# Peptides against a protein of PDB entry 6B4E, part 20

Target 1, 295 residues: chain A of PDB entry 6B4E
Amino acid sequence: TNFDKISKMFWHYKDKIAQIKQDIVLPIKKADVNVRNLLSRHKRKINPKFGQLTNSNQQLFKIQNELTQLINDTKGDSLAYHWILNFIAKAVVHQAETEVRVKPESALPLGKLTLYLLVQFPELQELFMARLVKKCPFVIGFTCEIDTEKGRQNMGWKRNNENKWEDNTSYDERMGGILSLFAIITRLQLPQEFITTTSHPFPIALSWHILARICNTPLNLITNTHFVILGSWWDAAAVQFLQAYGNQASKLLILIGEELTSRMAEKKYVGAARLRILLEAWQNNNMESFPEMSP

## One batch from the design tools (peptide; made by RFdiffusion4, then SolubleMPNN)

Design b2_p24_7_s1
Fold by OpenDDE base, seed 2:
Parts: structure tokens; sequence; C-alpha cells
Structure b2_p24_7_s1 (fold): chain B 295 residues (1-295), chain A 24 residues (1-24)
């Protein structure tokens, strides 16, 4: 694992967030009133749609079509188009932080919707990835120390209005929710309409990178959160990961489930204990996946 | 050390991944 490369990637996306603010968000505030009104209306129509997702493919397709139309309505103005995509990127990640956090299986319909949009609107990819890395740097296997304020900020920790850090449980759950979404996206097949024309924007190989990079992370930087997000990843993608890479996947699952947990046993992390349970379930031929969506 | 063994195994797995990606 080249940690310098990962760090460079991390800071690239941090810079991208700053760029988005300067080049997309702030300019719209000065845009023509008609453009601002259009975007306000579209925002109001788009925002509730993520909460309307169910375990129904029919409902998913309906929402996909509605969002596609709403986004297409903005393509005539490049700034408006990018603003809407950035809004969607933020909304999707927010949904992961709130809904997926408490209901991990909701990552499946959200992930399917997101993957569709990422392929349909390629400009969303960079906007979405930048938001993901800002909120949950684990998606690229980045880790830094959290014993400093800057380190905590870099790792996506939030402060409230009283400048108090969020509690560990809240942070763990948020990271788990975001990573669940990303994991789902990486293990989903492209919609049939895109398979022959487009490469997967965030393929299953990115799940491999997450696991490998965490395994290579210096042990002094490994926290309970690392095990929590590995557990979230496991629930979201382990079955499909094994299907994709076979015996090589098995070796990597053993590394995270057995070796990494064993090395950190003295810390008695709750997340590590859960990951051990997941490993044992797999060893007993009882690996679970999220239920498939209904027609 | 266990750390060194893990690093070697991970390097091997990364190489194998690259090979698998070429096949997919």
Amino acid sequence: as target 1 above (295 residues)
Amino acid sequence: SMEEELEELLKELEKKLEELEKQL
C-alpha cells in the first residue's frame, strides 16, 4: 500500500470540496433570479425522493426517471447542472448518514439509485467522491491520527455549535452508514442498459483497496471505527466480494476478520468483537446478505 | 513479525488482484 498516494488522493478531494464551493455554490448565489428560482424548485422536488425509496424496484425505477428528468431540465445551463449534481451528491451522503446509519439494508435501494445517477450523469462522479472522502475518508482507505483537532476533522469528526465533538457512537454509526452505501455501490452490477457502453465508475476493486489499505494501516492508528466500518462493509458486500474474487477474497476476509482483530485484541473493541462474529458466521456457512429488492 | 507477514501477504494479494482485474 502506497500511503503517500492515498494521502495525495485525500487532499485532492479536500481541494475539490473547496473548489466546488468557489466555482459552483457561491456563483449560483449571484446568478440570475430565474436560475435561482428554477434551482430552488428543483431542490424541493429532488430532496424528498431519496426518502421515498423502498425495497421495490418499481419504486426505484420511478424515482430514477423522475430524477433524470429533473436533472436534464438543468443541462442547458452548465452552472445550474453542476449545482444540481452537487446538491444530489450532498443529499445522497446525507441519506447515508441518517437513514442507512439506522437501517443498513436501505443502502441497497439508495446505492442502486446512486449508481444509476453516477452512470447517467458522469459529472456526478467527482462531486460524489469528493463528498464521500470529506465525510468518510475510509472509502479510500485513508487514516490519520485523531489525537489532534485537525486529525479529527480530517477523519470526518463533527463538532456541534458548542464546539464539542460528537460522541464515539454517533461517529461510528455515521461512518458505518456512509461506508455501507459505498460498499453497496462497488458490488452492484451496472444497470442492463449501461453494461455494454460504460465501465463501472466505482467497481468492486475499490472494496479490495479499502480492506487492503486498512490491513496495512499502522496498528497505532487503528480504532474501533475501523472495525465498525469493516463490519458495515461485510454486511453490505462480503457475499458479492467472495463471488467476484473467490479464494483471494477469502484470504482477505480472513485477514480482516481473524488477523487484524487478533492483533488488536488487547483493545477490546466492540466493533472487532462484531467482526469476529461475522467471521465465525461465515466459517459456519452462514454468511448473510441484504435481501434482494422486490420487483 | 506478524506485521511483516501481513504486509507480504497483502502485497501478494494486491498482485493477484491486478491479475484478476485484467481477466474481468
Scores: peptide ipSAE 0.028, ipTM 0.660, DockQ to the pose 0.376
Fold by OpenDDE base, seed 4:
Structure b2_p24_7_s1 (fold): chain B 295 residues (1-295), chain A 24 residues (1-24)
Amino acid sequence: as target 1 above (295 residues)
Amino acid sequence: SMEEELEELLKELEKKLEELEKQL
């Protein structure tokens, strides 16, 4: 694993976040009142849609169409269009931080919606990835030390209004929620309408990168969070990952489930214990995936 | 390419797996 390359990628997306603020968010505050009013109306219509998702493909298609229309209404103004896409990117990640963290299976409809939007609106891809990396660097397999304030910030730790760091459980759950969403996106097939014309923007290979990069991370940087997000990834994508890479996938699952957990056994991480349970379930031919959506 | 990177990662993982197995 080339960690220098990963670091460069991490900072690229950090810079992109700063750019988005300067080039998209701040300029809209000074835009024409009609544009601001339009965006405010659209924001109010768009935001509830992510919470309206169910385990129903019919409901998904309805929401996809509604969002597509709302986004298309902004295409006449490039700045407005990019602002709406950035808003969507933030909203999707927020949904992962709040809903998916407590109900991981909700990542499936959210992931399907997100993948559809990423293909329909290619400009969303960079905006979304930048937001993901900012909130959960694990999506690109980036890890740094968290012994410093800057290190914690880089790894997506939040502080409250009293300048107190969030508790470990809250951080772990948020990271797990975001990674679940990303994992789902990587393992989903493109919608039938795009499969012959478009390449997958975030293919299953990105899941390979996550696992491989975590496995190659120095052990002194491995935390409970790493095991939590690996468990979240496992629930979201392990079945499809095995289908994609076969024996090589099996080796990697054993590497994370058995070898990495064993190496860190002295730490008694709860996330590692859960990952071992997932490994054992797989060994007993009881690997589970999220339930498929209804027609 | 992504394919080349995947191949490199696979080789690294195989090597690491072998190393871990030897330490057990």
Scores: peptide ipSAE 0.068, ipTM 0.706, DockQ to the pose 0.050; fails the geometry check
Fold by OpenDDE base, seed 1:
Structure b2_p24_7_s1 (fold): chain B 295 residues (1-295), chain A 24 residues (1-24)
Amino acid sequence: as target 1 above (295 residues)
Amino acid sequence: SMEEELEELLKELEKKLEELEKQL
């Protein structure tokens, strides 16, 4: 693992967030009142759609069509179009932080919707990835120290209005929720209409990178959160990962489930204990996946 | 060391992944 390359990638997306603020978010505040009103109306229509997702493909397709129309209505103005895509990127990640964290299986419909939008609107890809990396650097296997305020900020820790850090449990759950969404996206097949014409924007190989990079992370930087997000990834994608890479996938699952947890045993991380349980379930031929969506 | 062995194994896995990606 080339950690310098990972760091460069991390900072690339941090810079992208700054660029989005300067080139998209701030300029729209100064745009014509009609444009601002249009975007306000669209925002109000778009925002509730993510909460309307169920474990139903029929409902998913309905929402896909509705969002597609709403986004297409903005294409006449490039700034408006990019603003609405950035809003969607933020909203999807927020849904992962709030809903997926408490109901991991909700990542499946959210991931399917997101993947559809990423393919339908390619400009969403960089906006979404930048938001993911900002909120959860684990999606690219980035880790830094959290002994400093800057380190915590880089790793996506939040402070409240009283400048108090969020509790460890809240952080772990948020990271798990975001990682679950990303893991789902990486293991999903493209919609049938795109499978022959478009490459997957975030393929299963990115899951491999997450696992491998975490395994190569210096042990002094490994925290309970690393094991929590590995467990979240496991629930979301382990079955499909094994299907994709076979014996090589098995080796990597053993590395994270057995070897990495063993090396960190002295820390007695709750997340590590859970990951061992997942490994044991797999060894007993009881590996579970999220239920498939209904028609 | 166990760390070195793990790193070597991961390098091997990364190489194999690259090979698999070429076959897809």
Scores: peptide ipSAE 0.027, ipTM 0.652, DockQ to the pose 0.326
Fold by OpenDDE base, seed 5:
Structure b2_p24_7_s1 (fold): chain B 295 residues (1-295), chain A 24 residues (1-24)
Amino acid sequence: as target 1 above (295 residues)
Amino acid sequence: SMEEELEELLKELEKKLEELEKQL
């Protein structure tokens, strides 16, 4: 694992967030009143859509169509178009931090919706990835120390209005939710209408990168959160990952489930204990995936 | 490319796995 490259990638996306603020968010505040009114109306219509997702494909398709129309209405103004896509990127990640956090299986419909939008609107890809990396650097396998304020900020830790850091459980759950969404996206097939015309924007190989980079992370930087997000990834994508890479996938699952947990046994991390349970379930031929969506 | 990086990562993990197996 080339950690210098990963660091460069991390900082690239951090710079992208700053650029988005400068080039998209701030300029819209000074834009024509008609543009601002359009975006305000669209924002109000778009925001509830992510919470309206269910395990129904019919409901998913309805929401996809509604969002497609709303986004297309902004294409006449490039700045408005990029602003609405950035809003969507933020909203999707927020949904992962809240709903997927408490109901991991909700990542499936959210991931399907997100993948559709990423393909339908390619400009969303960079905006979405930048938001993901800012909120959850684990999506690119980035880890740094959290003993400093800057380190915690880089790893996506939040402070409240009293400048107090969030509790460990809240952080772990948020990271798990975001990573579950990303894991789902990586293991989903493109919708049939796009398979022949477009490459997958975030393919299953990115899951390989996450696992491999975590396995190669210095042990002194490994925390309970690493095991929590690995468990979240496992629930979301392990079955499809095994299907994609076969024996090589098995080796990597053993590395995270057995070897990494064993090396960190002295820490008695709850996340590590859960990951061992998942490994044992797999060894007993009881690996489960999220239930498929209804027609 | 992503494919080249994947191959490199795989080789690295294989080496690591072999090393871990020798230590057991």
Scores: peptide ipSAE 0.049, ipTM 0.694, DockQ to the pose 0.050

Design b2_p24_7_s2
Fold by OpenDDE base, seed 5:
Structure b2_p24_7_s2 (fold): chain B 295 residues (1-295), chain A 24 residues (1-24)
Amino acid sequence: as target 1 above (295 residues)
Amino acid sequence: SREEELEELLKELEKELEKLEKEL
């Protein structure tokens, strides 16, 4: 694993967040009142749609169509278009931090919606990835120390209004929710209408990168969170990952489930214990995936 | 490319597995 490359990627996306603020968010505040009013109306219509997702493909398609129309209404103004896409990127990640956090299987409809939008609107890809990396660096396998303020900030830790760090459980659950969404996106097939026209923007290979990079992370940087997000990834994508890479996938699953947990056994991480249970379930031919969506 | 990186990661994985086998 080339950690210098990963670090470069991490900082690239940090810079992208700063750029988005400077080039998209701030300029809109000074834009024409008609543009601001349009975006305010669209924001109000778009925001609730992510929470309206269910385990129904019919409902998914409805929401996809509605969002497509709303986004297309902004294409006449490049700045407005990029602003609405950035808003969507933020909203999707927020949904992962809140709903997916408590109901991991909700990542499936959210991931399907997100993948559709990423293909329909390619400009969303960099905006979304930048937001993901800012909130959950684990999506690119980045890890740093968290014994410093800067380290915690880089790893996506939040402070409350009293400048107190969030508790470990809250952080773990948020990271798990975000990673579940990303894992789902990587293992989803493109909708049939796009298979021949475009490549997958975030393919299953990115799941390989996450796992391999975590396995190669210095042990002194490994925390309970690493095991929590690996467990979240497992629930979201392990079945499809095995289908994609076969024996090589199996080796990597054993590496994270057995070897990595064993190396960290002294820490008695709860996340590691759960990952061990998932490994054992797989070994007993009881690997589960999220339920498929209804028509 | 992403494909090239995957190949490199696979090679690294194999090396790690070999090390583990020696320790067992």
Scores: peptide ipSAE 0.060, ipTM 0.713, DockQ to the pose 0.050
Fold by OpenDDE base, seed 3:
Structure b2_p24_7_s2 (fold): chain B 295 residues (1-295), chain A 24 residues (1-24)
Amino acid sequence: as target 1 above (295 residues)
Amino acid sequence: SREEELEELLKELEKELEKLEKEL
């Protein structure tokens, strides 16, 4: 693992967030009132759609079509179009932080919707990835120390109104929710209409990078959160990961489930204990995946 | 081809695994 490369990638996306603010968000605030009103209306229509997802493909397709229309309505103005996409990127990540954290299986319909949008609107890809990395650096396998304010900020920790850091459970759950979404996206097949014409924007190889980079992370930087997000990833993608990479996948799952947990045993991380349970379930031929969506 | 791309990816993954195994 080239940590310098990962760091560069991390900071690239941090810079991208700053750029988005400068080039998209701020300019719209100064845009024509009609454009601002249009975007406000669209925002209000778009935002609830993510919460309307169910474990139904029919409902998914309905929402896909509705969002597609709403986004297409903005294409006549490039700035408006990019603003809507940036809003969607933020909304999807927010949905992962709120809904997926409490109901991990909800990552499946959300991931399907997101993947569809990422392919249908390629400009969303950079916006979405930047938002993901900002909120959950684990999606690219980035880790830094959290003993400093800057380190915690870099790792996506939030402060409340009293300038107090969020509790560990809240952080773990948020990171797990975001990572679950990303994991799902990486393991999903492209929608049928795109399979032959488009490459997967966030392929299963990115899951490999997450796991490998975490395994290569200095042990002194490994926290309970690492194990929590690995568990979240496991629930979301382990079955499909094994299908994709076979024996090599198995080796990596053993590395994270057995070796990494063993090395950190003295810490008695609850996330590590859960990951061991997942490993044991797999070893007993009881690996579970999220239920498939209904028609 | 897609198959060739997958094979190349797997080779890269193997190298990463080897590195992990050495570092662990």
Scores: peptide ipSAE 0.028, ipTM 0.632, DockQ to the pose 0.145; fails the geometry check
Fold by OpenDDE base, seed 4:
Structure b2_p24_7_s2 (fold): chain B 295 residues (1-295), chain A 24 residues (1-24)
Amino acid sequence: as target 1 above (295 residues)
Amino acid sequence: SREEELEELLKELEKELEKLEKEL
């Protein structure tokens, strides 16, 4: 694992967030009132759609079509188009932080919707990835120390209005929710209409990178959160990961589930205990995945 | 060391993955 490369990637996306603010978000605030009104209306229509997802493919397709129409309505103005995509990127990640964190299986419909949008609107890819990395650096296997204020900020820790850090449980759950969504996206097949014309924007190989990079992370930087997000990833993608890489996948799952947990046993991390349970379930031929969506 | 062994294993796995990706 080349950690220098990972760090460069991390900072690339951090810079992208700053660029988005300067080049997309702030300019719209000064844009024509008609454009601002249009975007405000669209935002209000788009925002509830993510919460309307169910385990139904029919409902998914409905929402896909509705969002596609709403986004297409903005294409006549490049700035408006990029603004609405950035809004969607933020909304999807927010949904992962709030809904997926408490109901991990909701990552599947959300991931399907997101993947569709990422393919349908390629400009969303960079916006979405930047938002993911900002909120959850684990999606690219980035880890830094959290003993400093800057380190915590880099790892996506939030402060409240009183400058108090969020509690560990809240952070772990948010990271788990975001990582679940990303894991789902990486293991999903492209919609049938895109399979022959488009490559997967965030393929299963990115899941490999997450796991491998965490395994290579210095042990002194490994926290409970690492195990929590690995567990979230496992629930979301382990079955499909095994299907994709076979024996090599098995080796990596053993590394995270057995070797990494064993090395950190003295810390008594709750997340590590859960990951161990997942490993044992797999060893007993009882690996579970999220249920498939209904028609 | 155990850490070195893990690192070597991971390097091997990365090489194997790259090979698999080229074959797909």
Scores: peptide ipSAE 0.028, ipTM 0.660, DockQ to the pose 0.323
Fold by OpenDDE base, seed 2:
Structure b2_p24_7_s2 (fold): chain B 295 residues (1-295), chain A 24 residues (1-24)
Amino acid sequence: as target 1 above (295 residues)
Amino acid sequence: SREEELEELLKELEKELEKLEKEL
């Protein structure tokens, strides 16, 4: 693992967030009243759609079509188009932080919707990845120290209105929710209409990178959160990961489930204990996946 | 050592992944 490369990627996306603010968000505030009104209306129509997802593919397709139309309405103005995509990127991540956090299986319909939008609107890809890395650096296997204010900020820790850090449980759950969504996206197949014409924007190889980079992370930087997000990833993608990489996948699952947990046993991390349980379930031929969506 | 074995395994896995990515 080249940690310098990972660090460069991390800072690239941090810079991208700053660029988005300067080039997209701030300019729209000075745009003509008609454009601002259009975007305000579209924002109000788009935002509820993510909460309308169910375990139904029929409902998913309906929402996909509705969002596609709403986004297409903005294509006549490049700035408006990029603004609405950035809004969607933020909304999807927010949904992961709130709904997926408490109901991990909801990542499946959300992930399918997101993957569709990422392929249908390629300009969403960099906007979405930048938002993911800002909120949850674990999606690219980035880790830094959290004993400093800057380190905590880099790892996506939030402060409340009183400048107090969020509690560890809240952070762990939030990171788990975001990582679950990303894991789902990486293991999903492209919609049938895109399979022959488009490459997967965030393929299963990115899941490999997450696991491998965490395994190579210095042990003094490994926290309970690392094990929590590995558990979230496991629930979301382990079955499909094994299908994709076979014996090599098995080796990596053993590394995270047995070797990494054993090395950190003295810390008695709750997340590590859960990951051990997942490993044992797999060894007993009882690996579970999220329920498939209905027609 | 166990640590050395893990490092070697990870290097091997990275090389294999690179090969797989080139085949895709």
Scores: peptide ipSAE 0.028, ipTM 0.660, DockQ to the pose 0.415

## One batch from the design tools (peptide; made by RFdiffusion4, then SolubleMPNN)

Design b2_p25_1_s1 (from b2_p25_1, 14 letters changed)
Fold by OpenDDE base, seed 1:
Structure b2_p25_1_s1 (fold): chain B 295 residues (1-295), chain A 25 residues (1-25)
Amino acid sequence: as target 1 above (295 residues)
Amino acid sequence: SELDKILKELEEELEKLEKELEERK
């Protein structure tokens, strides 16, 4: 694992967030009133769509079509188009932080919707990835120390209005929710209409990177959160990961489930204990995946 | 195939990972 490369990627996306603010968010505030009104209306229509997702593919397709139309309505103005995509990127990640956090299986319909949008609107890809890395650096296997305020900020920790850090449980759950969404996206097949014409924007190989990079992270930087997000990833993608990479995937799952947890046993991390339970379930031929969506 | 290429890369990555983990013991 080349940690310098990972750090470079991390800061690239941090810079992208700053760029988005300067080039998209701030300029639109000064845009023509008609453009601002259009975006306000579209924002109001788009925002509730993510909460309308269910385990129904029919409902998913309906929402996909509705969002596609709403986004296409903004293409006449490049700034408006990019603003809407950035809004969607933020909304999707927010949904992961809130809904997926408490109901991990909801990552599946959300992930399917997101993947569709990422392929349909390629400009969303960089916007979405930048938001993911900002909120949850684990998606690219980045880790830094959290003993400093800057370190915590870099790792996506939030402060409330009283300048108090969020509690460990809240942070762990948010990271787990975001990682679940990303894991789902990486293991999903492209929609049928895109399979022959488009490459997967966030393929299953990115899941490999997450696991490998975490395994190679200096042990003094490994926290309970690392094991929590690995558990979230496991629930979301382990079955499909094994299907994709076979014996090599199996070896890597053993490395994270057995070797990494063993090396950190003295810390008695709750997340590590859960990961061992998942490993044991797999060893007993009881590896579970999220239920498939209904027609 | 593209898949074979990816698998080869993953095998190399796995070997590096295993080596690094052993060195940390």
Scores: peptide ipSAE 0.033, ipTM 0.659, DockQ to the pose 0.192
Fold by OpenDDE base, seed 4:
Structure b2_p25_1_s1 (fold): chain B 295 residues (1-295), chain A 25 residues (1-25)
Amino acid sequence: as target 1 above (295 residues)
Amino acid sequence: SELDKILKELEEELEKLEKELEERK
């Protein structure tokens, strides 16, 4: 693992966030009233769509079509188009922080929708990844110290209006939710209409990087959150990961489930305990995946 | 460390596997 490379990636996306604000978000505030009105209407129509997802493919396809139309309506204005995509990126991540956080299996329909949009609108990819890395650096296997305010901020910790950090449980759950979504995206196959014409924008190899980079992270930087997000990843993608990489995947799962947890045993992390349970379930031929969506 | 060695090996194996998968497509 090249940590310098990972750090460079992290800061690249941090810079991208700043660039998005400067070049997309702020300029729209000064845009023509007609453009602002259009985007306001679209925002209101788009925002509830993510919450309308169910475990139904039929519902998914409906929402895909609706969002596609709404996004296409903005293509006549490049700034408006990028603004709406950035809005979608933020909305998807927010959905992961709120709904997926409490219902991890909801990551599946959300991930399918997101993957569709990422392929249908390639400009969404950088916007989405930047938002993911900002909110949950674990998606690229980045870890830094959280002993400083800047370190916590870099790792996606939030402060309230009173400048108080969120509690550990809230942080862990948010990170788990976001990571679940990303994990799902990495393990999903492209829709049939794209499979022969487009490469997967966030392929299963990115899951490999997450796991490997966490395993290579200095132990003094490993926290309960690392195990929580690994557990979230496991629920979301372990089955498909094994299908993709076979024996190599198995070795890596053992590393995170057995070796990494053992090395950190003295910390008594609850996330680590859960991960061991997942490992044991797998060893007993009882590895589970999220239920497939209905037609 | 032993872990680093194992991870390096896995990364190498993955790279080989990815190449093979690409060739099969």
Scores: peptide ipSAE 0.025, ipTM 0.618, DockQ to the pose 0.264
Fold by OpenDDE base, seed 5:
Structure b2_p25_1_s1 (fold): chain B 295 residues (1-295), chain A 25 residues (1-25)
Amino acid sequence: as target 1 above (295 residues)
Amino acid sequence: SELDKILKELEEELEKLEKELEERK
């Protein structure tokens, strides 16, 4: 694992967030009233759509079409178009932090919707990844120390209005939710209409990178959160990961489930215990995946 | 094929990972 490369990638996306604020968010505040009104209306229409997802493909397709139309309405103004995509990126990640956090299987419809939008609107890809990395650096396998304020901020820890850090459980669950979404996206097939014309923007190989980079992370930087997000990833993508990479996938799953957990046994991490349970279930031929969506 | 290339790269990554883990024992 090239950690220098990972760090460069991390800071690239941090810079991208700053750029988005400077070049997209702030300029819209100074845009003409017509543009601002348009975006305000669209924001109000778009925001509830993510919460309207169910385990129904029919509902998914409906929402995809509605969002596509709303986004297309902004293409006449480049700034407006990028603003609405950035809004969508933020909204999707927020949905992962809130709904997927408590209902991991909801990542499937959300992931399908997101993947569709990422392909349909390629400019969303960088905006989305930047938001993901900011909120959950684990998506690129980045880890730093969290014994400093800056370290915690870099790892996506939030402070409340009283400048108090969120509790460990809240952080773990949020990270798990975001990673679940990303994991789902990586293991989904492209929609049939795109499969011959477009490459997958976030392919299953990115899941490999997450696992491998975590395994190679210095042990003194490994926390309960690492095991929590590995468990979230496992539920979301382990079956498909095994299908994609076969024996190599198996070896890597054993590395995270057995070897990494064993090395950290003295810490008695709850997340590690859960990961061991998942490993044992797999060894007993009882690996489960999220249920498929209904027609 | 593209898949074969990916698998080779993954194999190399796995070997590197295993080596690093052993060194950390």
Scores: peptide ipSAE 0.034, ipTM 0.655, DockQ to the pose 0.192
Fold by OpenDDE base, seed 3:
Structure b2_p25_1_s1 (fold): chain B 295 residues (1-295), chain A 25 residues (1-25)
Amino acid sequence: as target 1 above (295 residues)
Amino acid sequence: SELDKILKELEEELEKLEKELEERK
């Protein structure tokens, strides 16, 4: 693993966030009042859609169509179009932080919706990835020290109004929620209408990179959060990962489930214990996936 | 195929990982 490359990628997306603010968000504040009003209306219509997702494909398709129409309404103005996509990127990640963190299986409908939008609107891809990396650097396997303020900020830790860091459980859950969403996206097949015309924007190979990069991370940088997000990934994508890469997948799952947990055993991380349980379940032919969505 | 390319890359990554883990023992 070339950690310099990963770091460069991390900072690339951090720079992208800054660019988005400069080139998209701030300019809209100075845009024509009609454009601002349009976007405000669309924002209000779009935002609740993510919470309306259920374990129903019918509902998913309905929401996909509604969002598609709303987004298409903005295409006449490039700035407005990019603004609404950036809003969607933020909203999706927010949904992962709030809903998926408490109900991981909700990542499936959210992931399907997101993947559809990513393919339907390619400009969303960079916006979404930038937001993901900012909020959860684990999605690209980036890790840095968290013994400094800057380090914690880089790893997506939040501070409250009293300048106190969020509690470890909250951080772990948020990271797990975001990672669950990303994991789901990587293991989903493209919608049928796109399979022959478009490549998967975030293929399952990205899951491999997450796992491999975490395994190669210096042990002194490995925390409970690493194991929590690995567990979240496991629930979301392990079955499909094994289906995709067979023996190589098995080797990597053993590396994270057995070898990495063993090396960190003295820390007695709760996340590591859970990952061991997942490994054992797999060894007993009881690996579970999220339930499929209803028609 | 694209899949073959990905698998090759994954194999290389796995080998690297295994080597690094061994060196850290």
Scores: peptide ipSAE 0.034, ipTM 0.660, DockQ to the pose 0.192

